Peptides against a protein of PDB entry 3T6J. Designs and how they scored, part 53

Target 1, 375 residues: chain A of PDB entry 3T6J
Amino acid sequence: PIVESYIGFIESYRDPFGSRGEFEGFVAVVNKAMSAKFERLVASAEQLLKELPWPPTFEKDKFLTPDFTSLDVLTFAGSGIPAGINIPNYDDLRQTEGFKNVSLGNVLAVAYATQREKLTFLEEDDKDLYILWKGPSFDVQVGLHELLGHGSGKLFVQDEKGAFNFDQETVINPETGEQIQSWYRSGETWDSKFSTIASSYEECRAESVGLYLCLHPQVLEIFGFEGADAEDVIYVNWLNMVRAGLLALEFYTPEAFNWRQAHMQARFVILRVLLEAGEGLVTITPTTGSDGRPDARVRLDRSKIRSVGKPALERFLRRLQVLKSTGDVAGGRALYEGYATVTDAPPECFLTLRDTVLLRKESRKLIVQPNTRLE
Target 2, 372 residues: chain A of PDB entry 3T6J as posed
Amino acid sequence: PIVESYIGFIESYRDPFGSRGEFEGFVAVVNKAMSAKFERLVASAEQLLKELPWPPTFEKDKFLTPDFTSLDVLTFAGSGIPAGINIPNYDDLRQTEGFKNVSLGNVLAVAYREKLTFLEEDDKDLYILWKGPSFDVQVGLHALLGHGSGKLFVQDEKGAFNFDQETVINPETGEQIQSWYRSGETWDSKFSTIASSYEECRAESVGLYLCLHPQVLEIFGFEGADAEDVIYVNWLNMVRAGLLALEFYTPEAFNWRQAHMQARFVILRVLLEAGEGLVTITPTTGSDGRPDARVRLDRSKIRSVGKPALERFLRRLQVLKSTGDVAGGRALYEGYATVTDAPPECFLTLRDTVLLRKESRKLIVQPNTRLE

## One batch from the design tools (peptide; aimed at target 1 Q141)

Design b2_p20_2_s1 (made by RFdiffusion4, then SolubleMPNN; from b2_p20_2, 10 letters changed)
Fold by OpenDDE base, seed 4:
Structure b2_p20_2_s1 (fold): chain B 375 residues (1-375), chain A 20 residues (1-20)
Amino acid sequence: as target 1 above (375 residues)
Amino acid sequence: ELNAPIPSDIEPDGTPHVTR
């Protein structure tokens, strides 16, 4: 078998300032069969990047074909087990040297395990569909998240010699209609500049890319879904995200006004964006469970994903990218923290919903290291 | 960066090399 591994101070999610990496390592075996799907996605990556809602001037100057491999993890040493990874984490290196994506296939397989009777916060009519398509939709989401999420976008930089990596005279900010007014100076990085919001912000961007691009027929085709199946995968992917946004409240600490999970914070932000879109796209309804205790239901109107959801996400995602590219920390923080704020304001009453989420919380799941053998 | 699955949706499982 083909063995892959990496080790080092890689991910900075546990650093409040997003700068210091946690020591992490894994050993995995390449799943050739599953890797083939991701290779097809890679083959379409250059085209799909053009579908993202920012001008080419805000995208990498040169497309560098990345590696994308599905891995079955034998050992993962770290504080969290990811479903996918995009490395390196340095945007400048991504732009100039390229990057690698991996899907942790057997981790994703674990995520497929959902018992209907334990599935929270969904309408009964959605549960079977959700169970059926959660796995496949998650494969789509992870692939897009890594390859076209983390793997997209350009940072505007002025180097130590004063040279810009963009044409100051011709590049226009699509949000303002003006020339670029801010950029990263020599020595400034995404993490150093955006600090406390950097990790979650980037995850939000990547997740948003996944939702946005999963609407593209070519993407679903790459993963082998057509017709009604493709639509169901799209629906479940979006449904999973809005549900995740509700579940995210578990990871918010009201007393400290902070989030304990960057990805879950990101998913909450996306939920807020889609709720803001209105028009009945997303509805969270407090209910009473069979036990007589508080419960809730998340509803997503599939007929409004393209008409309401996509435009809302498009605008939001473009703003995320523009603010990231230009190093506009003030604007980025204002935008992101605005959506990440958890209050008990009506109609959502998120703090009250948090109580419901906590009430319905499942125990932490444990992943056990697998074995492998030659036969 | 990485993509973390939703914690509540992960069942305790050690199944290696599952086919998808």
Scores: peptide ipSAE 0.075, ipTM 0.638, DockQ to the pose 0.084
OpenDDE base, seeds 1, 2, 3, 5: peptide ipSAE 0.035, 0.019, 0.032, 0.034; ipTM 0.644, 0.625, 0.658, 0.656; seeds 2, 3 fail the geometry check

Design b2_p20_2_s2 (made by RFdiffusion4, then SolubleMPNN; from b2_p20_2, 11 letters changed)
Fold by OpenDDE base, seed 1:
Structure b2_p20_2_s2 (fold): chain B 375 residues (1-375), chain A 20 residues (1-20)
Amino acid sequence: as target 1 above (375 residues)
Amino acid sequence: ELNKPIPSDIEPDGTPHVTR
């Protein structure tokens, strides 16, 4: 078997300012079959990048072909085990030197191993479909999230000599219709500028890329889905995201107005975006469980994903990218924190829903290091 | 950057921590 590993100070999620990395490391074995799908995704990446909802001027000037491998983790040392990894975490290096992607396949398997009777917040009609396609949809989402999410977008930079990496006279901000008015200066980075929201904001962008591009037939084809299966994978991927947005409330601390997990905050933001789209796309309904206690149901209208969901996500995702590219911290913070705000205002009453989420909270899953054997 | 399917906010010793 092919073995991969890495160690070091890599992820900064535990740093409130997104600067200091946590030491982590893993040893994993390559899953060749799944890696082949990601290789096909890489082969299509340059073309798929053009499908993202921003002008080419906001995308990297030169496509740098990354590696993408599916891994089965044997051991992982750290505070948490990810489903996917994109490294390095420095945007400048991603743009100039390239990057590497991995999907931790057996971690995903643990994540989607949910029993039907314990599956919360879904309509009964969706549960079987969800159970069937959650795994495959995760593979699609992680692939897009890492490769085309974290692996996309350009930062506008003025270097130490005063030179710009974009044409100030011709590049237009698609949101304002005006020339570019802000950029990163020498020594400024994504994390240094956006600080407390940098990690969650970037995860939100990456998750949004996944949802947006999973609608593309070529993506589903790469993963081996067509026809009704492809549509079911899309539906379950979107359904999982809106459900995750509700589940995310567990990781909000009302007393401190603080989020404790960047990815969950990102998923809540996406839920808010899709709720704002309206037109019956997403509905969260408080209910009473069989035990007589509060419960809730999330409903996603499949027929409105493309007509209502996609345009809403397109606009939002474009705004995220434009604000990131231009280093507009004020605008970015206003946008992101606006969607990340949790109140008890109607109609959603998110603080009340949070109580329901906590009430229905399942026990934490234990990830155990596997053994290998020769057969 | 990471994509975590299940957030982990507990240290190996059981101590809760913020994962942002």
Scores: peptide ipSAE 0.019, ipTM 0.587, DockQ to the pose 0.095
OpenDDE base, seeds 2, 3, 4, 5: peptide ipSAE 0.082, 0.017, 0.019, 0.016; ipTM 0.718, 0.560, 0.573, 0.560; seeds 2, 3 fail the geometry check

Design b2_p20_2_s3 (made by RFdiffusion4, then SolubleMPNN; from b2_p20_2, 10 letters changed)
Fold by OpenDDE base, seed 4:
Structure b2_p20_2_s3 (fold): chain B 375 residues (1-375), chain A 20 residues (1-20)
Amino acid sequence: as target 1 above (375 residues)
Amino acid sequence: DLAAPIPSDIYPDGTPYVTR
């Protein structure tokens, strides 16, 4: 088998300022069959990047074909096990030197293990569909998240010599209609500038890219889904995200007004964006469980994903990218923290819902190192 | 990178990430 490994100070999620990497490493084997889907996605990446809701001037100047493989992890040394990875984590290197993507396939398989009777916060009518398509939909999401999420966008930079990597006279900010008024100076990075929100913000952007692009038939076709199956995969992917947004409340600490998990914070933000879109797209309803204790149901109107959800996400995602590209920390923080705020304000009453989420919290799964063998 | 779809399944006591 083809063996891949990496090691080093890579992810900065455990740094409150998003700058210092945690030492981690893994050893994995390539899953050729699953990698084929991601290779097809790579083959379409250049075109799909153009489908993202920002001008080409906010995208990388030159498309650099990345690697994308599905890996079965033998061992992972770190504080947490990701489902996917995009490296390097330096935006400047991503846009000038390229990047590599991996899906940790056997990690995803663990995440797929859900028993119907234990599945929380979904309508009964959605449970079977969710169970059926959770895995496949997440494969799609991971691929898009890594390749076209983390792998997209441009930082506007003025180098040490004063040269810009964009034409100041012609590049227009699509949000303001004006010329670019801010950028990254020499020595400034995404993490250094956006600091405490950098990781979660970027994850939110990547997750949003996944939701946005999974609506494209070409994407679903790449993963082998057409017709009703494709629509179900889309629905479940979006449903999973809005459900995750609710589940995210577990990782919010009200006493400190802080989030403890960057990805979950990101998913909560997306939930808030989609709730704000209104029109019955997303509904969270407090209920009473069979045990007589508080419960909740998340409803997503699949018929409104494209008509209501997509436009809302488009606008939000464009704003995320524009603020990131221009290094507008004030604007970015205002936007992101606004959606990341957790209150008990009606109609959602998120703090109350958090109590329900905690009450219905699922048990931890143990991930055990696998073995390999020759057949 | 992307964490598990439901990190709570893996980290019921919270997260390995530092609270920000």
Scores: peptide ipSAE 0.036, ipTM 0.717, DockQ to the pose 0.111
OpenDDE base, seeds 1, 2, 3, 5: peptide ipSAE 0.028, 0.027, 0.018, 0.025; ipTM 0.694, 0.657, 0.612, 0.614; seeds 1, 2 fail the geometry check

Design b2_p20_2_s4 (made by RFdiffusion4, then SolubleMPNN; from b2_p20_2, 11 letters changed)
Fold by OpenDDE base, seed 2:
Structure b2_p20_2_s4 (fold): chain B 375 residues (1-375), chain A 20 residues (1-20)
Amino acid sequence: as target 1 above (375 residues)
Amino acid sequence: ELNEPIPSDIYPDGTPYVTR
């Protein structure tokens, strides 16, 4: 078997300032079959990057072909185990040296065994479809999230010699219609500038890229989905995201007005964006469960994903990228924290919904690490 | 306040997993 491993201070999600890495490591075996799908995605990456909703001037100047591998984890040392990884976690290095993408396949497999009776917050008519396509939709989302999410976008930089990596006279900010007015100075990084929101903001951007690009037929074809299957995968992917946005409330601490999970905060933000789009795209309805206690249902109108959802996400995603590229911390914080605010204001009453989420909370999933044997 | 354990980028099923 092909064995891959890494170890070190890699992920900074536990650092409030997003700067200090947590020590982690893994040993894994390459899944060749699934890796082949991701390789096809890599082969299309340069073209798919052009489908992102920002001008080429806000995209990387030079496409650097990354690696993408699906791995079955044998052992993982750390505070948690992810489904996907994009490394290195430095935007400048990603732009100049390249990056590697990893999908932890057997971690995803744990989530495949969903019991229908325990599946919360979905309409009954969606449960079977959700269970059927959850796995495949995860593969699509992880691939897009890592490769074209984290792997996309340009930071505008003025180097130590005063030179810009963009033409100040010709590059136009698509949001303002004006020339670029802010950038990263020498020594400034994404994490150093955006600090407390950097991790969650970037995750939100990556997740949004996944939702946005999964609508592209070429993406679904790469993963082997066509026709009705492709549409179902898209629907379930979006449905999973809006559901995750509701589940995210578990990780909000009202008393401290803070989020304890960067990814969950990101998913809540996306939910807020899609709710703001209106027109019946997303509906969260408080209900009463069979046990007589509070419950809720999330409904996504699949017929409005392209007509309502895509334009809303396009505008939002473009704003995320433009603010990131220009190093506009004030604008970025205002935008992101605005959507990340949790109140009990109607009609959503998110604080009340949070109580429902906590009430319906499932036991935390634990992964027992496997052993290998000689047979 | 420190974030809950969540290394890297994405978790399936919307929730993080932990190894035991």
Scores: peptide ipSAE 0.026, ipTM 0.615, DockQ to the pose 0.131
OpenDDE base, seeds 1, 3, 4, 5: peptide ipSAE 0.069, 0.086, 0.041, 0.025; ipTM 0.682, 0.667, 0.691, 0.661; seeds 1, 3, 4 fail the geometry check

Design b2_p20_3 (made by RFdiffusion4)
Pose (drawn by RFdiffusion4):
Structure b2_p20_3 (pose): chain A 372 residues (1-112, 116-375), chain P 20 residues (1-20)
Amino acid sequence: as target 2 above (372 residues)
Amino acid sequence: SGTYPSDLFTDEIFDVEFEP
């Protein structure tokens, strides 16, 4: 459609429980030139789902070209203006018929070197160069194969299923599936507090995982002297964001104030656990004399160590999502999402530095439409 | 609903204000 639109109580992020949605609405025009560079990603999107760490039976039944667009925003009502979105928020529909992927083009043109804190003098160079371009990649993957992948196991009214039980097996355990989503049950209704952050974490992780693929970069025009940087800046940005996320964590209440930032921190911790000197957090000192930190990500070890930690992670997340296993999901997540002062990082002590170097986000003014 | 932050540096979603 020339004009794209949508509205309702949709994103559930701000419900302390995680079920009730916050009202919003938007009207934006579809840009053509930038969209083809996405519809491409849609065309070849079918294969990639099978590259995911879980078998094809643990994925959605068919596939689709649900849609991927680039929208110049006219009116976005509500609290915020996301860079990209995948909707409607009803999972059943995501599997049965489809969903949509939205990359807002003109919001980006808004959001783009001393404020590159927690990086090194190198780094921020590659950051300034490849942040913008890589942003499109991460978004595309986050929206398309982030939430586009995965399958829910639901018990329909009768004792039957939405799938064939005897032929489905859990790779982690080896048994046959003993858990699932029963009638009326949904992602938020079960995982609740964690559902948003958990699902986002999965999407971003698939983001990096497939951001390691030559094809996708060929779609975005990255290869050779190119294919490096963008991938690096992407991962580096992910680990840095995992560091900045401490600001949005409330230690007193042992509570996270956001899904994205928490999920980022979790991915950071998983990478730190992979060890092998791949990632480091150094309690340095800024030129101003105050405290500071430098995030060190060895790029040569990206495929040899980091990737395994990813596909094992995604495999687990997805496995626990399909069967709807909350116990394992939490134990696997809230454990990763835990914030403590234990070395050789001391996140409780780092958080202060993160707050000192903290940033306050900008404001996006919006135009109106007068009736003549 | 899946969303992605719009801010490149803070990785936050921007605020919205309407022009009078």

Design b2_p20_3_s1 (made by RFdiffusion4, then SolubleMPNN; from b2_p20_3, 11 letters changed)
Fold by OpenDDE base, seed 1:
Structure b2_p20_3_s1 (fold): chain B 375 residues (1-375), chain A 20 residues (1-20)
Amino acid sequence: as target 1 above (375 residues)
Amino acid sequence: MATVPSDLLSDRTLDVVRAP
């Protein structure tokens, strides 16, 4: 078997300022079959990057072919086990040296082992599809999230000598129609500049890339989905995201007005974006459970994903990228924190929904070290 | 950076599952 490992101070999710990495390490075995799908995705990466909703001037000048491998984790040491990883976490290195992606396949398998009777917040008619396609759809999402999410975009930089990595005269901000007014100075990084929102903001961008690009037929084909299956994968991927946005409320602390998990905050933001799109795309309905206590249902209109959801996500994703590229912290914070705000305002009444989410909170899956045997 | 499924983030650890 091919063994992969990494170790070190890698992820900064537990640092409120997004700067200090937590010590993490894993040992894993390569899953060749799944890796082949990700290799195909890598082969299409340069082309797929062009499908992202920002001008080429906001994308990397030079495409660097990354590695992407599916891994079955034998041992993982850290505060939390991810489903996918993109490293290094330094944007400058990603842009100049390249990056590596991994999907932790057996982690995904565990995550999706949900019993139908325990599945919360979904309509009954969606539960079977959700159970069937949650795994496959998340494979797609992880691949896109890591490779084309974290692996996309350019930071506008002025170096220590005063030189720009973009043409100030010709590059236009697609949101304002004006020339670029802000950039990263020498020594400034994404994390240092965006600080408290950096991790969640970037996760939101990456998740949004996943949702956006999963609509592309080529992506689905790469993962082996066609026809009705492809549409179901898309539907379940989007459904999972909006459901996750509701589940995210568990990780919000009203008293402190803060989020305790970057990914879940990101998913809540996406939910808010899709709710804002309106037109019946996403509906959250408070209900009463069989136990007589509060419950809720999330409904996603699959027929409106492309017509309503995609345009909304496109605009949002472009804004995320433009603000990131230009180092516009004020604009970025205003945008992101606006969507990340949790109130009890109608019609959603998110604080009330949070109580429901807490009431219906599911047990966490504890992953125990697997045994691998040679047959 | 990483992605984590929502099902793995709950604060209630009650179920032990072996990875395949």
Scores: peptide ipSAE 0.251, ipTM 0.790, DockQ to the pose 0.347
OpenDDE base, seeds 2, 3, 4, 5: peptide ipSAE 0.180, 0.208, 0.220, 0.212; ipTM 0.768, 0.748, 0.765, 0.720; seeds 3, 5 fail the geometry check

Design b2_p20_3_s2 (made by RFdiffusion4, then SolubleMPNN; from b2_p20_3, 11 letters changed)
Fold by OpenDDE base, seed 1:
Structure b2_p20_3_s2 (fold): chain B 375 residues (1-375), chain A 20 residues (1-20)
Amino acid sequence: as target 1 above (375 residues)
Amino acid sequence: MGTVPSDLISEETLKVVRAP
């Protein structure tokens, strides 16, 4: 078998300021079959980057072909085990030196094991479809999230000599219609500028890229989905995201007005964006469970994903990228924290929904070290 | 950076992450 490993101070989720990495390491075996799908995605990456909703001037000047491998993890040392990884975590290095992506396939397999009777917050007519396509849709999401999410976008920089990596006279901010007014100075990084929101903001951008690009037929084809299957994968991917946005409330601490998990905060933000789009795209309905206690249902209108969801996500994703590229911390914080705010305001009443989420909380799956044998 | 499915995020993991 082909063995992959990494080790070092990698993820900064434990740092409130997003700058200091936690020591992490893994040893894994390559899954050749799934890796082949990700290699096809890599082969299409340069083209797919052009489908992202920002001008080429906000994308990397030079495409750097990354590695992307599906891995079955044998051992993972860290505070949490991811399903996908993009490294390094430095945008400047990603832009100039390149990056590597991995999908931890057997971690995903554990996540896919869902019992129908324990599946919360979905309509009955969605449960079987969700169970069937959750895994495959998440493979698509992880691939897009890592490769084209974290792997996309340009930071505008003024170097130590005063030179810009963009033409100040010709580059236009697509949100304002004006010339670029802000950028990163020498020594400034994404994490240093955006600090407390940097990790979650970037995860939100990456998740949004996944949802946005999963609508592209070429992406589904790469993963082997066509026709009705492709549409079901899209639907379940979006459904999973809006459900995750509701589940995210578990990781909000009202008393401290803070989020305890960056990805879940990101997913809540996306839920808020899609709710704001309106037009019946997403509906969260409080209900009463069979036990007589509070419950809830999330519904996604499949027919409105492209007509309502995509445009809303496009606008939001473009704003995320433009604010990131220009180093506009004030604008970025205002945007992101606005969507990340949890109140009990109607119609959603998110704090009340949080109580429901906590009430319906199930035990989390445990991942244990596997044994691998050659046959 | 890494993505994590919601079903794999636990309070125990968060406690470890949040601990000094």
Scores: peptide ipSAE 0.120, ipTM 0.662, DockQ to the pose 0.243
OpenDDE base, seeds 2, 3, 4, 5: peptide ipSAE 0.100, 0.119, 0.137, 0.104; ipTM 0.659, 0.685, 0.699, 0.653; seeds 4, 5 fail the geometry check

Design b2_p20_3_s3 (made by RFdiffusion4, then SolubleMPNN; from b2_p20_3, 10 letters changed)
Fold by OpenDDE base, seed 4:
Structure b2_p20_3_s3 (fold): chain B 375 residues (1-375), chain A 20 residues (1-20)
Amino acid sequence: as target 1 above (375 residues)
Amino acid sequence: MGTVPSDLISDETLSVVRAP
């Protein structure tokens, strides 16, 4: 078998300042069969990058074809096991040297298993559909998240010699209509500038890219979905995200006003964006469970994903990218922390919902190290 | 960076601190 591994100080999620990497590593075997979809996605990546809601001037100057492989993990050493990975984590290296993507296939397989009777916060009418398409939709999401999420966008940089990697005279900020007024100086990085919000912000951008691009027919086709199946995959992907945004409240600590998980914070932010879009796109309704205790239901109007959801996400995602590219920490922090704020303000009453989420907390799945044998 | 499905996330894994 083809063996792939990585090791080192890689992910900075556990650093409050987003700078120091946690030592981790894995050993995995390449799953050739499952890599095929991701290879097709890579083949379309250059074109799909153009579908993202920012000008080419905010995208990488040159497309660098990345590796994307599905892996069956034999051993993973770290604080948490991801479903997908994009490395390196340095944006400057991503845009100049390239990057690598992996999908941890056997991790995803574990995540796919859902028992209907234990599935919380969904309407009964959505449960079977959710169970059916959660896995496939998440494959789409992970692929887009890694390849076109983390793998997209440009940082505007002035190097140590004073040279810019963009034309100061011609590049226009699409949000302001003005020339670029801020950038990264020599020695400044995404993590060093955005610090406490850097990891979650980037995850939010990547997740948003996934939701946004999964609407593209070419993406669904790459993953083998057409017609009604494609629409169901889209619906379930979006539904999973808004549900995750609700579930995210478990990882918020009200007393400290902090989040304990970057991805879940990101998903909550996306939920807030989609709730703000209004027009009945997303509804969270407190209910009473069969046990007489508090419950909740999240509803996503599939008919409004394209008409209401997509434009809202487009605007938000563009803002995320523009603020990231220009190194506008003040603007980025204001935007992101605004959506990441958890209060008990009506109509959502998120702190009250958090109590419900905690009450209905599901046991996390356990991952056990697999074995491999030669036959 | 890596994505983690909600079903596999623990409450102590990845902390993001808000600026005061």
Scores: peptide ipSAE 0.104, ipTM 0.658, DockQ to the pose 0.169
OpenDDE base, seeds 1, 2, 3, 5: peptide ipSAE 0.086, 0.060, 0.103, 0.092; ipTM 0.658, 0.675, 0.695, 0.666; seeds 1, 2, 3 fail the geometry check

Design b2_p20_3_s4 (made by RFdiffusion4, then SolubleMPNN; from b2_p20_3, 12 letters changed)
Fold by OpenDDE base, seed 1:
Structure b2_p20_3_s4 (fold): chain B 375 residues (1-375), chain A 20 residues (1-20)
Amino acid sequence: as target 1 above (375 residues)
Amino acid sequence: MGVVPSDLLSERIYSVVRAP
């Protein structure tokens, strides 16, 4: 088997300022069959990057073909096991040197196992579909998230000599219609500049890319989905995201006004964006469970994903990228923290919903060391 | 950076403190 590994100070999620990496390492075996799908995605990456909702001037000047491999993890050392990884975690290096993507396939497989009777916050008519397509939709989401999420976008930079990596006279900010007014100076990085929101903001951008591009027929085709199956994968991917946004409330600490998990914060933000879109796209309804205690249901209107959801996500995603590219920390923070704010304001009453989420909290899955055999 | 499914998040992740 082909063995891959990495080790080092990699992920900075545990640093409040998003700068210091946690020591992490893994040893894994390549899953050739699933890797082939990601290779096809890589082959289409340059084209798919053009589908992202920002001008080419906000995208990388040169496409650097990355590696993308599906891995079955044998051992993982760290505070948490991801489903996918994009490295390095430096935008400048991603732009100049390239990047590598991995999907931790057997980690995803563990996540796929959900018992219907334990599945919370979904309508009964969605549960079977969700169970059926959660896995496949996650594969799509991880691929897009890593490759085209983290692997996309340009930072506008003025180097130490005063030279710009963009044409100040011709590049227009699509949000303002004006010339670019802010950029990264020499020595400034994404993490250093956006600090406390950097990791979650970037995860939100990547997740949004996944949702946005999963609507593209070519993406679904790459993963082997067509017709009704493709539509179901799309639906379940979006449904999973809005459900995750609700589940995210577990990781919010009201007393400290902070989030304890970057990805879940990101998913909550996306939920808020899609709720704001209105028109019945997403509905969260408090209910009473069979035990007589509070419960909730999230509903996503499938018919409104493209008509309502996509435009809302497009606008939001474009704003995320533009603010990132221009190093507009004030604007970025205002946007992101606005959506990340958790209050008890109607109609959602998120703090009340948080109590419901906590009440319905299930035991976390434990990942144990796998045993592999040669056949 | 790595994506983590909600179902796989453990208590060890609670050590992260970020502003909303």
Scores: peptide ipSAE 0.107, ipTM 0.617, DockQ to the pose 0.187
OpenDDE base, seeds 2, 3, 4, 5: peptide ipSAE 0.100, 0.126, 0.148, 0.121; ipTM 0.678, 0.679, 0.695, 0.675; seeds 2, 3, 4, 5 fail the geometry check

